# Designs tried in a protein design run: peptides against a protein of PDB entry 3JWR. Part 80

Target 1, 323 residues: chain A of PDB entry 3JWR
Amino acid sequence: TRELQSLAAAVVPSAQTLKITDFSFSDFELSDLETALCTIRMFTDLNLVQNFQMKHEVLCRWILSVKKNYRKNVAYHNWRHAFNTAQCMFAALKAGKIQNKLTDLEILALLIAALSHDLDHRGVNNSYIQRSEHPLAQLYCHSIMEHHHFDQCLMILNSPGNQILSGLSIEEYKTTLKIIKQAILATDLALYIKRRGEFFELIRKNQFNLEDPHQKELFLAMLMTACDLSAITKPWPIQQRIAELVATEFFDQGDRERKELNIEPTDLMNREKKNKIPSMQVGFIDAICLQLYEALTHVSEDCFPLLDGCRKNRQKWQALAEQ
Target 2, 298 residues: chain A of PDB entry 3JWR as posed
Amino acid sequence: TRELQSLAAAVVPSAQTLKITDFSFSDFELSDLETALCTIRMFTDLNLVQNFQMKHEVLCRWILSVKKNYRKNVAYHNWRHAFNTAQCMFAALKAGKIQNKLTDLEILALLIAALSHDLDHRGVNNSYIQRSEHPLAQLYCHSIMEHHHFDQCLMILNSPGNQILSGLSIEEYKTTLKIIKQAILATDLALYIKRRGEFFELIRKNQFNLEDPHQKELFLAMLMTACDLSAITKPWPIQQRIAELVATEFWEQGDQVGFIDFVCTQLYEALTHVSEDCFPLLDGCRKNRQKWQALAEQ

## One batch from the design tools (peptide; aimed at target 1 S127)

Design b2_p25_8_s4 (made by RFdiffusion4, then SolubleMPNN; from b2_p25_8, 17 letters changed)
Fold by OpenDDE base, seed 4:
Structure b2_p25_8_s4 (fold): chain B 323 residues (1-323), chain A 25 residues (1-25)
Amino acid sequence: as target 1 above (323 residues)
Amino acid sequence: DEYEAARQMLEDLLGAAAAAAAAAA
């Protein structure tokens, strides 16, 4: 395609030029081509292209395929969300110095997972999929959409001309796919709630050890969630804009719940409760986000900007809630 | 079912956030 030709021929700017190592990064001003260029730079600067012998054209095709398999009519869970998740992962690995704590296969898996974790998202949560008796709900009982996202990821990885993992040994390939699956599934917040207590307790007791395979897996799951939720850490103007996108998608689901399921939506998804967004954001930060970024910062102090951003946004939302 | 318990906990947490907002109104 012309798009592939353009991408493959383009000079990829440095990470410094693209500012993709910044936790404060915003994609708002970037074209789709620029997001793809950023993605190439992430793979390159993490040494994934070199270490796993990725062909440039194949990587370009894969990126475009991933982007193509996100829906444009979804307000938040689209390519830009996936891209921002991956950028946060990149920043956490580089600026947050988590790269030094992980294997190349883990890094490869996390980056692929971040980009792929919401593939073909429909703008509705697992509860809606289940209640609507969608065909996907017949395939999976738990983490319905996350299983679907992984299926889409696997489909793309195995598609002709998209096989960015072809340079891996069979064992490396198996390991990578295992980690990708675990990482994508970890973005189900229900699983986060299930597992976070163990992670926080290990940190609290100073018993956290990445040399333990189980704790490594747990950390990768927490890191994925931290990147997936990283919008809450962004500078306030960016945070507000992203919060609007999230609210739009949630309200769209609420409208569909009324229309298609004949139910009254929860306050979170009820557009009539728009004035409650600030207080709900405070509650979300307190219940879900703060402890995670605190824990991540304990693992790597260089991730503090994520925690600091979250705290600052809590203050801003609280101020709005008091008006 | 541990998953369902976690899912319910998540819903409760998110609901509590909304309820706190309602109480402030």
Scores: peptide ipSAE 0.497, ipTM 0.885, DockQ to the pose 0.482
OpenDDE base, seeds 1, 2, 3, 5: peptide ipSAE 0.484, 0.495, 0.022, 0.494; ipTM 0.878, 0.882, 0.639, 0.883; seeds 1, 2, 5 fail the geometry check

## One batch from the design tools (peptide; aimed at target 1 L189 G283)

Design b2_p26_3 (made by RFdiffusion4)
Pose (drawn by RFdiffusion4):
Structure b2_p26_3 (pose): chain A 298 residues (1-255, 281-323), chain P 26 residues (1-26)
Amino acid sequence: as target 2 above (298 residues)
Amino acid sequence: TAFLDGWEIVEKAMEEGKTLPTVTLD
């Protein structure tokens, strides 16, 4: 509660000061308070704060709530993951220049989604909770964890003093939630795989076009995956360390080159055809693929 | 989640001696 006092009264530094405009950004050295501040700057500089009548008091409580609903004991899938995704999402809209390509309702949704796409993640994959017959698997059909992440995001938005959406017309609120649901579910790697082929061709055939309502919402799913694992596009020292966490969390459940080829370079290449200013992601990606390949050969 | 699922897929493919598909958009 004091954490709210101190936060709701601190000056939010500029985006330039926070270096959150950068695809090469890192959080290793930021405090907890600083990361919440960057998030406020994100909402502010995307005009989300003014266009949706958000009170500084409410947005702060909500951001803090999401922070406290990520598990600390979880290796990689903690708050800093949600944060590093939203920053990548933010950097994509700004420096990658996509904001000029989509509505205010869509931008707000993507940001809220990127922040909460893994809420309450218990450090285990959909495959495991299904095989172990976790009650969550009994409750949800497909995309089990991602359904849960959303159930949580919504629970928080309906919490008192957290209705950062309270300023929306009912129609606006209604469709924003629809997009948020789609965004969070799209972070299921299975859906990324079962859908990317369709998108990779519209790109390949120089046919892809945003104006098409459907082609757009498909891309929105592809964008979510793009930020969800943007960590693989980081400078080597960072990718080296964040790979260490994904490593431990996976080993805990058990108790790189093939993946990048299979899952990543394919995707970031497509994102750059859609937006050239997004190339740093593709550059950083193959750059790390280069260093992991060399290590694989010892 | 994506990383965990992905690593499991790549690990199983390596143990089965199989190569996963790749795509380039040249």

Design b2_p26_3_s1 (made by RFdiffusion4, then SolubleMPNN; from b2_p26_3, 12 letters changed)
Fold by OpenDDE base, seed 1:
Structure b2_p26_3_s1 (fold): chain B 323 residues (1-323), chain A 26 residues (1-26)
Amino acid sequence: as target 1 above (323 residues)
Amino acid sequence: MGFLEGLEIVEAAKKAGITLPTRSLK
């Protein structure tokens, strides 16, 4: 395609030029081509292209295929969300110095998972999919959309000309797919709530050990969630704009819940309760985000900008909730 | 599923009488 030719022939700027190592990164001013160039740079600077013998054209095609399999009519869970999740992963690995704590296969899997974790997202949550009796709800009882996202990821990875993992051994391939699956499934916040207590307790007791395979898996899950939620850590102007996108998508779901399911939406999905957004954001930060970024910062102190950003945004949302 | 979906979980936990820890590991 013309898009593939343009991407494959383009000079890829440095990570410094692209500012993709910054936790404060914003994609708002970037074109789709520039987001793809940033993605190439992430793979290159993490040594994934070299270590796994990726062909440049295949990587370009894969990136464009991933981008194409996000819906354009979804306000938040689109390519830009996946791209920002991957950028936060890259920043956590590089600036947050987590790269040195992980294997190359784990890094490869996390980056692929971050880019792929919401593939073909429909702008509705698992509860809506279940209540609407969607065919996907018949296949999976839990984490319905996350299983679908992984299935889409696997489909793309196995598609002709998109096989970025062709340089891996059979064992490396199996390991990578296992980690990708676990990482994508970990983005179900229901699973996060179920598992986070074990992680926090290990940190609290100073018993956390990345050499333990179970604790490694747990850490990768927490890291994926930290990147997926990273919009809450961004500078306030960026945070506000992203919150508006999220609210738009949730209100669209609420409108569909009224129309299609004849139910009153929750406050979160209710367009008429927009004034509750600030207080809801404070509640979300307190219940979900703060402990995660505290624990992550305990594992690597260089991740502190995520925690600091989250704390600053909590104050901003609290101030709005008091008005 | 990320950002505000956590709020549904928080609300569900509250309805179920589950106290979610709200602050610091400290």
Scores: peptide ipSAE 0.054, ipTM 0.745, DockQ to the pose 0.578
OpenDDE base, seeds 2, 3, 4, 5: peptide ipSAE 0.040, 0.034, 0.036, 0.039; ipTM 0.727, 0.716, 0.718, 0.732; seeds 3, 5 fail the geometry check

Design b2_p26_3_s2 (made by RFdiffusion4, then SolubleMPNN; from b2_p26_3, 12 letters changed)
Fold by OpenDDE base, seed 1:
Structure b2_p26_3_s2 (fold): chain B 323 residues (1-323), chain A 26 residues (1-26)
Amino acid sequence: as target 1 above (323 residues)
Amino acid sequence: MGFLEGLEIVAEAEERGETLPTRSLK
């Protein structure tokens, strides 16, 4: 395609020029081509292209295929969300110095998972999929959308000309797919809530050890969630704009719940209750976000900008909730 | 599942009588 030719021939700017090592990064001013160039830079600067012998054209095609399999009519869970999740992963690995704690296969898997974790998202949550009796709800009992996202990820990875993992051994390939699956499934916040207590207790007791395979898996899941939720850590103008996109998508679901399911939406998905957004954001930060970024900062102090951003945004949302 | 979806899960946990830890690790 013309898009592939343009991407494959383009000079890829440095990570410094693209500011993709910054936790404060914003994609709002970037074209789709620039987001693809940023993605190439992430793979290159993590040594993934070199270590796994990726062909440049295959990587370009894969990136464009991933981007194409996000829906344009979804307000938040689109290519830009996946791209921002991957950028936060890159920043956590580089600026947060987590790269030195992980294997190359784990890094490869996390970056692929971050880009792929919401593939073919429909702008509705697992609860809607269950209540609408969607065919996917018959296939999977739990984490319905996350299983679908992984299936889409696997389909793309196996598609002709998209095989970025062709340089891996059979054992490396199996390991990578296992980690990708675990990382995508970890973006189900229900699984996060179920597992986070074990992680926080290990940190609290100073017993956290990345040499333990189970603790490693747990850490990768927590890191994936931390990147997926990273919009809450952004500078206030960026945070506020992303919150508007999230609210738009949730209100669209609430409208569909009324129309298609004949149910009253929750306050979160009710466009008539926009005035509750600030207090809901405070509740979300307190219940879900703060402990995660605190624990991540205990694993690597260089991740503190995520925690600091989350705390600052809590203060901003609290001030709006008091008005 | 991102951002505000955590609030539904929190609300569902509260409805089940599950107290989600909101305390800082510090």
Scores: peptide ipSAE 0.041, ipTM 0.737, DockQ to the pose 0.532
OpenDDE base, seeds 2, 3, 4, 5: peptide ipSAE 0.036, 0.038, 0.035, 0.040; ipTM 0.736, 0.733, 0.730, 0.729

Design b2_p26_3_s3 (made by RFdiffusion4, then SolubleMPNN; from b2_p26_3, 13 letters changed)
Fold by OpenDDE base, seed 1:
Structure b2_p26_3_s3 (fold): chain B 323 residues (1-323), chain A 26 residues (1-26)
Amino acid sequence: as target 1 above (323 residues)
Amino acid sequence: MGFLEGMEIVLEAQRRGETLPTRSLE
């Protein structure tokens, strides 16, 4: 395609020029081509292209295929969300120095998972999929959308001309797919809530050990969630704009719940209760976000900008809730 | 859809008057 030819022939700017190592990064001013160039730079600077012998054209095609499999008519859970999740992962690995704590296969899996974790997202949650009796709800009892996202990820990875993992051994391939699956499934916040207590207790007791395979898996899950929620850590003007996109998608679901299911939406999805957004954001930060970024900062102090950003945004949302 | 499910859990906990343990790790 013309898009593939343009991407494959383009000079890829440095990570410094693209500012993709910054936790404060914003994609708002970037074209789709520039987001693809940033993605190439992430794979290159993490040594994934070299270590796993990725062909440049295959990587370009894969990136464009992933981007194409996000819906354009979804306000928040689109390519830009996946791209921002991957950028936060890249920043956490580089600036947050987590790269030195992980294997190359774990890094490869996390980057693929971050880009792929919401593939074919429909702008509705698992509860809507269950209540609408969607065929996906018959295949999976829990984490319905996250299983679908992984299935889409696997389909793309196995598609002709998109096989970025063709340089891996059979054992490396199996390991990578296992980690990708676990990482995508970990973006289900219901799973996060079930597992986070174990992680926080290990940190609190100073018993956290990345050489333990179970603790490693737990850490990768927490890191994926931290990147997926990273919009809450962004500078306030960026945070507000992203919160508007999230609210738009949630209100669209609430409108569909009323129209299609004859259900009164929750306060979060109710367009008429938009004035409750600030107080809901404070509650979300306190219950879900703060402890996660505190624990992540305990594992790597260089991740502090995520915690600091989250704390600053809590103060801003609290001030709006008091008005 | 982790964001929504987390917020629903938070909102349900708030409706039940259950303070989700915001224990700082400190």
Scores: peptide ipSAE 0.113, ipTM 0.774, DockQ to the pose 0.670
OpenDDE base, seeds 2, 3, 4, 5: peptide ipSAE 0.106, 0.110, 0.091, 0.102; ipTM 0.764, 0.771, 0.765, 0.768; seeds 2, 3 fail the geometry check

Design b2_p26_3_s4 (made by RFdiffusion4, then SolubleMPNN; from b2_p26_3, 12 letters changed)
Fold by OpenDDE base, seed 5:
Structure b2_p26_3_s4 (fold): chain B 323 residues (1-323), chain A 26 residues (1-26)
Amino acid sequence: as target 1 above (323 residues)
Amino acid sequence: MGFLEGMEIVLAAQEAGVTLPTRSLK
């Protein structure tokens, strides 16, 4: 395709030029081509291309395939969200110095998972899928969409000309797929709520050890969630704009709930209750985000910009909630 | 699913009268 030819022939700018090591990064000004170039740079600067002998054209095709399998008519859970999740992962690995704590296979898996974690997202949550009696709800009892996202990820990885993992041994391949699956499933916030207490307690007691396989798995899950939620950490103008996209998608779901399911949406999904967004954002930050970024900062102090951004945005949302 | 599910979990917890842990690690 012309798009593949253009991407494969393009000079990939440095991570510094692209600002992809910055926790304050925004994609709003970037073209789709530029987001793909950023993604190539992430794989390159994490040594994944070299260490796993990725062919440049195969990587380019894979990136474009992943991008193509996000829906354009979804306000928030689209390619740009996946790209921003991956960028935050890259920034956490590089600027946050988490790269030195992980294996190359773990890094490979996390980057693939970040880009793939919301594949074919429909702009509706697991509750909607379940209540609408969608065929996916018959296949999976829990984490319905996350299982679907992983299935889409696996389909792309196995597609002709998209096999970026072809340079791995059988054992490395199996390990990588296991980590990808775990990482994608970890983006179900229900699982985050279930598991986070163990992580926080290990940190609080100074018993956290990444050499323990169970604790490693737990950390990778928490890191995925931290990157998935990273919009809440962005500079206020970026955060506010992303919050508008999120609200748009929620209200679109609420409108569908009224129309298709004949139910009254929750306040979060209710367009008529948009005035509650600031207070809901404060509640979300307090209940979900702050402890996670505090814990991540305890693992690596260089992740502090995520925590600082989250705290600053809490203040901004609180000020709006008081008006 | 990051932001959506988190907010729904928070709201569901509030509706159920359950307080989610918000304790700082510091």
Scores: peptide ipSAE 0.049, ipTM 0.730, DockQ to the pose 0.671
OpenDDE base, seeds 1, 2, 3, 4: peptide ipSAE 0.048, 0.041, 0.038, 0.040; ipTM 0.731, 0.721, 0.715, 0.721; seed 2 fails the geometry check

Design b2_p26_4 (made by RFdiffusion4)
Pose (drawn by RFdiffusion4):
Structure b2_p26_4 (pose): chain A 298 residues (1-255, 281-323), chain P 26 residues (1-26)
Amino acid sequence: as target 2 above (298 residues)
Amino acid sequence: SALINFHGIEEQLSEEEMELYEEAFS
């Protein structure tokens, strides 16, 4: 509660000061309070704060709530992951110049979604919770964890003093939530795979076009995956360390080159055809693929 | 989540995706 006092009264530094405009950004050295501040700057500089009548008091409580609903004991899938994703999402809209390509309702949704796309993640994959017959698997059909991440995001938005959406017309609120649901579900790697082929062709055939309502919401799913694992596009020292965490969390459940080829380069290449200013992601990606390949050969 | 959901994902891959998967890890 004091954490709210201190936060809701501190000055939010500029985006330039926070270097959150950068695809090469890192959080290793930021405090907890600082990361929440960057998030406020994100909402502010995306005009989300002014265009949706958000009170500084409410947005702060909500951001803090999401922070406390990520598990600390979880190796990689903790708050810093949700944060590093939203920052990548933020950097994509700004420096990658996509904000000029989509509505205010969509931008707000993407940010809220990127922040909460893994809420309460218990450090285990959909495959495991299904095979271990976790009650969550009994409750949800497909995309089990991602359904849960959303159930949580919504539970928080309905919490008192957390309605950062309270300023929306009922129609606005209604469709924003629809997009948020779609965004969070799209972070299921299975859906990314079962859908990317369609998108990779519209790109390949120089046919892809945003104006098309459907082609757009497909891209929105592809954008979510693009930020969800943007960690693979980081400078080597960072990718080296964050790969250490994904490493431990996986081993804990068990108790890189093939993946990048199979999952990543394919995607970031497509994102750059859509937006050239997004190439740093593709550059950093194959750059790390280069280092991991060299290590694989010892 | 996309990262950790990679494990066991080969079980849900179609024939076309299986080919890509095997190629990636050849």

Design b2_p26_4_s1 (made by RFdiffusion4, then SolubleMPNN; from b2_p26_4, 14 letters changed)
Fold by OpenDDE base, seed 1:
Order: C-alpha cells, then sequence, then structure tokens
Structure b2_p26_4_s1 (fold): chain B 323 residues (1-323), chain A 26 residues (1-26)
C-alpha cells in the first residue's frame, strides 16, 4: 500500500527528537505516520530489531496492521491509547531503567502486548458484553475482551507479511506468546485487583525477587497495568483532555445501556452525573493508582515521575471536587 | 474520568473493598 511504502522509506527520527523517553509525552500533535515512526524507534532502541532479526518491511506492515485493527469510531480505546500505553512501557524500560531487570524476550513480549492489548475494542466493557449476550461471552467467563484482544494479536502475528517473530526459535516463540497472553490478560482491572495484594505485600516485606518466576510474572502484570493507566500520571492539561475522551466513551456506553438493555447506568457511565467526575477521579486514584505507582517506584526509583504525576493530578481533581 | 470499569469490578471486590469504593464515589 502507499502507506506502507511511505512508512518503510521514511527516515526514523531519534528517540530524543520524538521525546518518547519522556513520561510527560503527548501524542495529540502527532500524525498517524509519526506514531508509526515512534513505534519503529521503540523496537529499534530496545534492540529488538537486531536481536530477533526483524525485517524492516515486515515490522512496518505489522505496525500498520495493528493500527488498522483498532476502531476509529471509539473515543478512547483506539490506536492512540495503545500507542500511549506502549510509549509509557518504552519510557519505563529506558528512563525508568526497568530494561536492565528483564530479558530480551520479556521486553519483546511487553512491547507487542502494549500495542495489542485493546485490539478491536468496541468502546464497551466486559459487563456490557455479558449483559448484551454477545457471542464472546459464551466463549469466555472472565476477561472476555482481553481474551479477544489476545486472539486478534495472535491472528495479526500469524498473518502473511506480518510475522515479526519469524526469527525466533520454537522455544523463544512459545515463551514470547505466553508472556504476551499473560500481559494482555493482566490489563483486566478485575485481575489486577485480585493479584495486586500479593505484589504489594512482597514489596512491603522487602521479599520481592525478580529471579522467582512467579514474582517475575506478577511484576510484568503490574507493569502492564501501570502503563495502561498511565494517562492519570500525565501533565494536568493532557490528563484533562484524556479524561474527556474516557468520559465520552463511558457516557456512550451508558446511553446504550439505557436504550438497548433498559438499565440505569452506573454513576461513572451516567451523562447526567458528569459533575461527579472530579470526586470519582480522586476515588480512582486512591483505590487503584497510587499504591501501584508507589510499588513500581520501589522496584525502580527512576519511575518516580509516574507517581509524582499521579499525586499532582489527585490534588487537581480534589480541588475541582471541592468547588 | 475514572479508567475503572467499576461495573465489572463489583463482583471481584470484597464487601469491605466495595464499601470503600462506594464511599469514595458517594
Amino acid sequence: as target 1 above (323 residues)
Amino acid sequence: MSLINLAGLEEELSPEELARWRAAFA
């Protein structure tokens, strides 16, 4: 395609020029081509292209295929969300120095998972999928959409001309797919709530050990959630704009719940309760975000900008809730 | 807005956790 030819022939700017190592990064001013160039730079600077012998054209095609499999009519859970999740992962690996704690296969899997974790998202949550009796709800009891996202990821990875993992051995391939699956499934906040207590307790007791395979898996899950929720850490003007996108998508679901399911939506998805957004954001930060970024900062102090951003946004939301 | 899909989390939270959540969103 013309898009593939343009991407494959383009000079890829440095990570410094693209500012993709910054935790304060914003994609708002970037074109789709520039987001694809940023993605190439992430793979290159993490040594994934060299270490796994990726062909440049295949990588370009894969990136464009992933981007194409996000819906354009979804306000928040689109390509830009996946791209920002991957950028936060890249920043955590580089600026946050987590790269030195992980294997090349784990890094490869996390980057693929971050870009793929919401593939074909429909702008509705698992509860809506269950209540609407969608066919996917018959296949999976838990983490319905996350299983679907992984299935889409696997489909793309096996599609002709998109096989970025063709340079891996059979054992490396199996390991990578296992980690990708676990990482995508970990973005289900229900799973996060179930598992976070074990992680926080290991940190509190100073017993956290990345050499333990179970603790490694737990850490990768927490890191994925930290990147997926990273909008809450962004500078206030960016955070406000992203919060509006999230609100738009949630209100659209609430409107559909009334119309299609004949139910009253929760306050979070109720357009008539938009004035509760500031207090709900404070509650979300306190219940979900703060402990996660505190624990992540304990594993790597260079991740502190995520925690600091989250704390600053809590103060801003609290001030709005008091008005 | 909260990135928490609260509707999906209600079944996974303990009564005490649910009470804390409800208090935070009240």
Scores: peptide ipSAE 0.028, ipTM 0.671, DockQ to the pose 0.472
OpenDDE base, seeds 2, 3, 4, 5: peptide ipSAE 0.030, 0.029, 0.032, 0.028; ipTM 0.676, 0.728, 0.678, 0.671; seeds 2, 3, 4, 5 fail the geometry check

Design b2_p26_4_s2 (made by RFdiffusion4, then SolubleMPNN; from b2_p26_4, 11 letters changed)
Fold by OpenDDE base, seed 4:
Structure b2_p26_4_s2 (fold): chain B 323 residues (1-323), chain A 26 residues (1-26)
Amino acid sequence: as target 1 above (323 residues)
Amino acid sequence: MSLINLEGLEEELSEEEREKWEAAFA
């Protein structure tokens, strides 16, 4: 395609030029081509292209295929969300120095998972999918969308000309797919809530050990969630704009719940309760975000900008809730 | 962001976390 030819022929700027190592990164001013160039740079600077012998054209095609399988009419859960999740992962690996704690296969899996974790997202949550009796709800009982996202990820990885994993051995391929699946499933916040207590307790007791395979898996899940939620850590102007996108998508779901399901939406999904957004953001930060970024910062102190950003945004939302 | 898919998470929150949540939504 013309898009593939343009991407494959383009000079890829440095990570420094693209600012993709910054926790404060914003994609708002980037074109779709520039987001694809950033993604190539992430794979290159993590040594994934070299170590796994990725062909440049195949990587370009894969990135464009992933981007194409996000819906353009979804306000938040689109290519830009996946791209920002992957950028936060890249920043955590590089600037947060987590790269040195992980294998190349784990890094490969996490980057693919971050880019793929919301593939074909429909702008509605698992509860809506269940209540609407959607065909996907017949395939999976729990984490319906996350299973679908993984299925889409696997489909793309196996598609002709998109096989970025073709340089892996059979065992490396199996390991990578296992980690990708676990990472995508970890973006179900219900699973995060169930598992986070174990992670926080290990940190609190100073018993956390990445050499333990179970604790490694737990850490990868927590890191994935930390990147998925990373919008809450961004500088205030970026945070506000992303919050508006999320609110738009949630209000669209709430409108559909009223119209299609004859259900009164929750306050989170109710456009008439827009004035509760600041207090809801404070509650979310306190209940979900703060402990995660605190624990991540204990694993790597260089991740502190995520925690600091979250704390600053809490203060901003609290000030708005008091008005 | 609280605007993340928190439906059904209220049941999985601890009583203390639920109280903090309810206090934020009250």
Scores: peptide ipSAE 0.034, ipTM 0.733, DockQ to the pose 0.411
OpenDDE base, seeds 1, 2, 3, 5: peptide ipSAE 0.032, 0.029, 0.033, 0.031; ipTM 0.714, 0.710, 0.736, 0.733; seeds 1, 3 fail the geometry check

Design b2_p26_4_s3 (made by RFdiffusion4, then SolubleMPNN; from b2_p26_4, 13 letters changed)
Fold by OpenDDE base, seed 5:
Structure b2_p26_4_s3 (fold): chain B 323 residues (1-323), chain A 26 residues (1-26)
Amino acid sequence: as target 1 above (323 residues)
Amino acid sequence: MGLINLQGLEEELSEEEQAEWDAAFA
């Protein structure tokens, strides 16, 4: 395609030029081409292209395929969200120095997972999928959308000309797919809530050890969640704008819940409850975000900008909730 | 950024668990 030719022929700017190592990064001013260039740079600077012998054209095609499998009519859970998740992963790996704690296969898997974790997202949560009796709800009992996202990820990875993993051994391929699956499933906040206690306890007791395979898996899950939620850490103007996108998507779901399911939406999904957004954001930060970024910062102090950003945004949302 | 409906977060860390957590990161 013309898009593929343009991407494959483009000079990929440095990570410094693209600012993709910055935790404060924003994609708002970037074209779709520039987001793809950033993604190439992430793979390159993580040595994934070299170590796994990725063909440049195949990587470009894969990126474009991933981007195309996000819906444009979804306000938040679109390519830009996945791209920002991957950028936060890249920043955590590089600036946050997490790269030194992980294997190349883990890094490969996490980056693929971050880009793929919301593939074909419909702008509705698992609860809506269940209540609407969607066919996906018959396939999976829990983490319905996350299983679907993984299935979409596999479909793309196995599509002609998209096999970015073709340079892996059979064992490396299996390992990578396992980690990708676990990482995508970890973005289900219900699973995060279930598992986070173990992680926090290990940190609290100073017993956290990345050499333990179970603890490694747990850490990768927590890191994925930290990147997925990273919009909460962004500079206030960015955070506020992203929160509006999230609210838009949730209100669209609430409108559909009323129309299609004849149910009253929760306050979160209720357009008429827009005035509760600030207080809900404070509650979300306190219940979900703060401890995660504290724990991540304990694993690597260089991740502190995520925690600091989260704390600053809590203060901003609290001030709005008091008005 | 998920606005999670926190209604299911009934397993709030007990004040004790939160205090232990805060003490570990202080």
Scores: peptide ipSAE 0.032, ipTM 0.562, DockQ to the pose 0.181
OpenDDE base, seeds 1, 2, 3, 4: peptide ipSAE 0.028, 0.034, 0.032, 0.034; ipTM 0.625, 0.651, 0.672, 0.635; seeds 1, 2, 3, 4 fail the geometry check

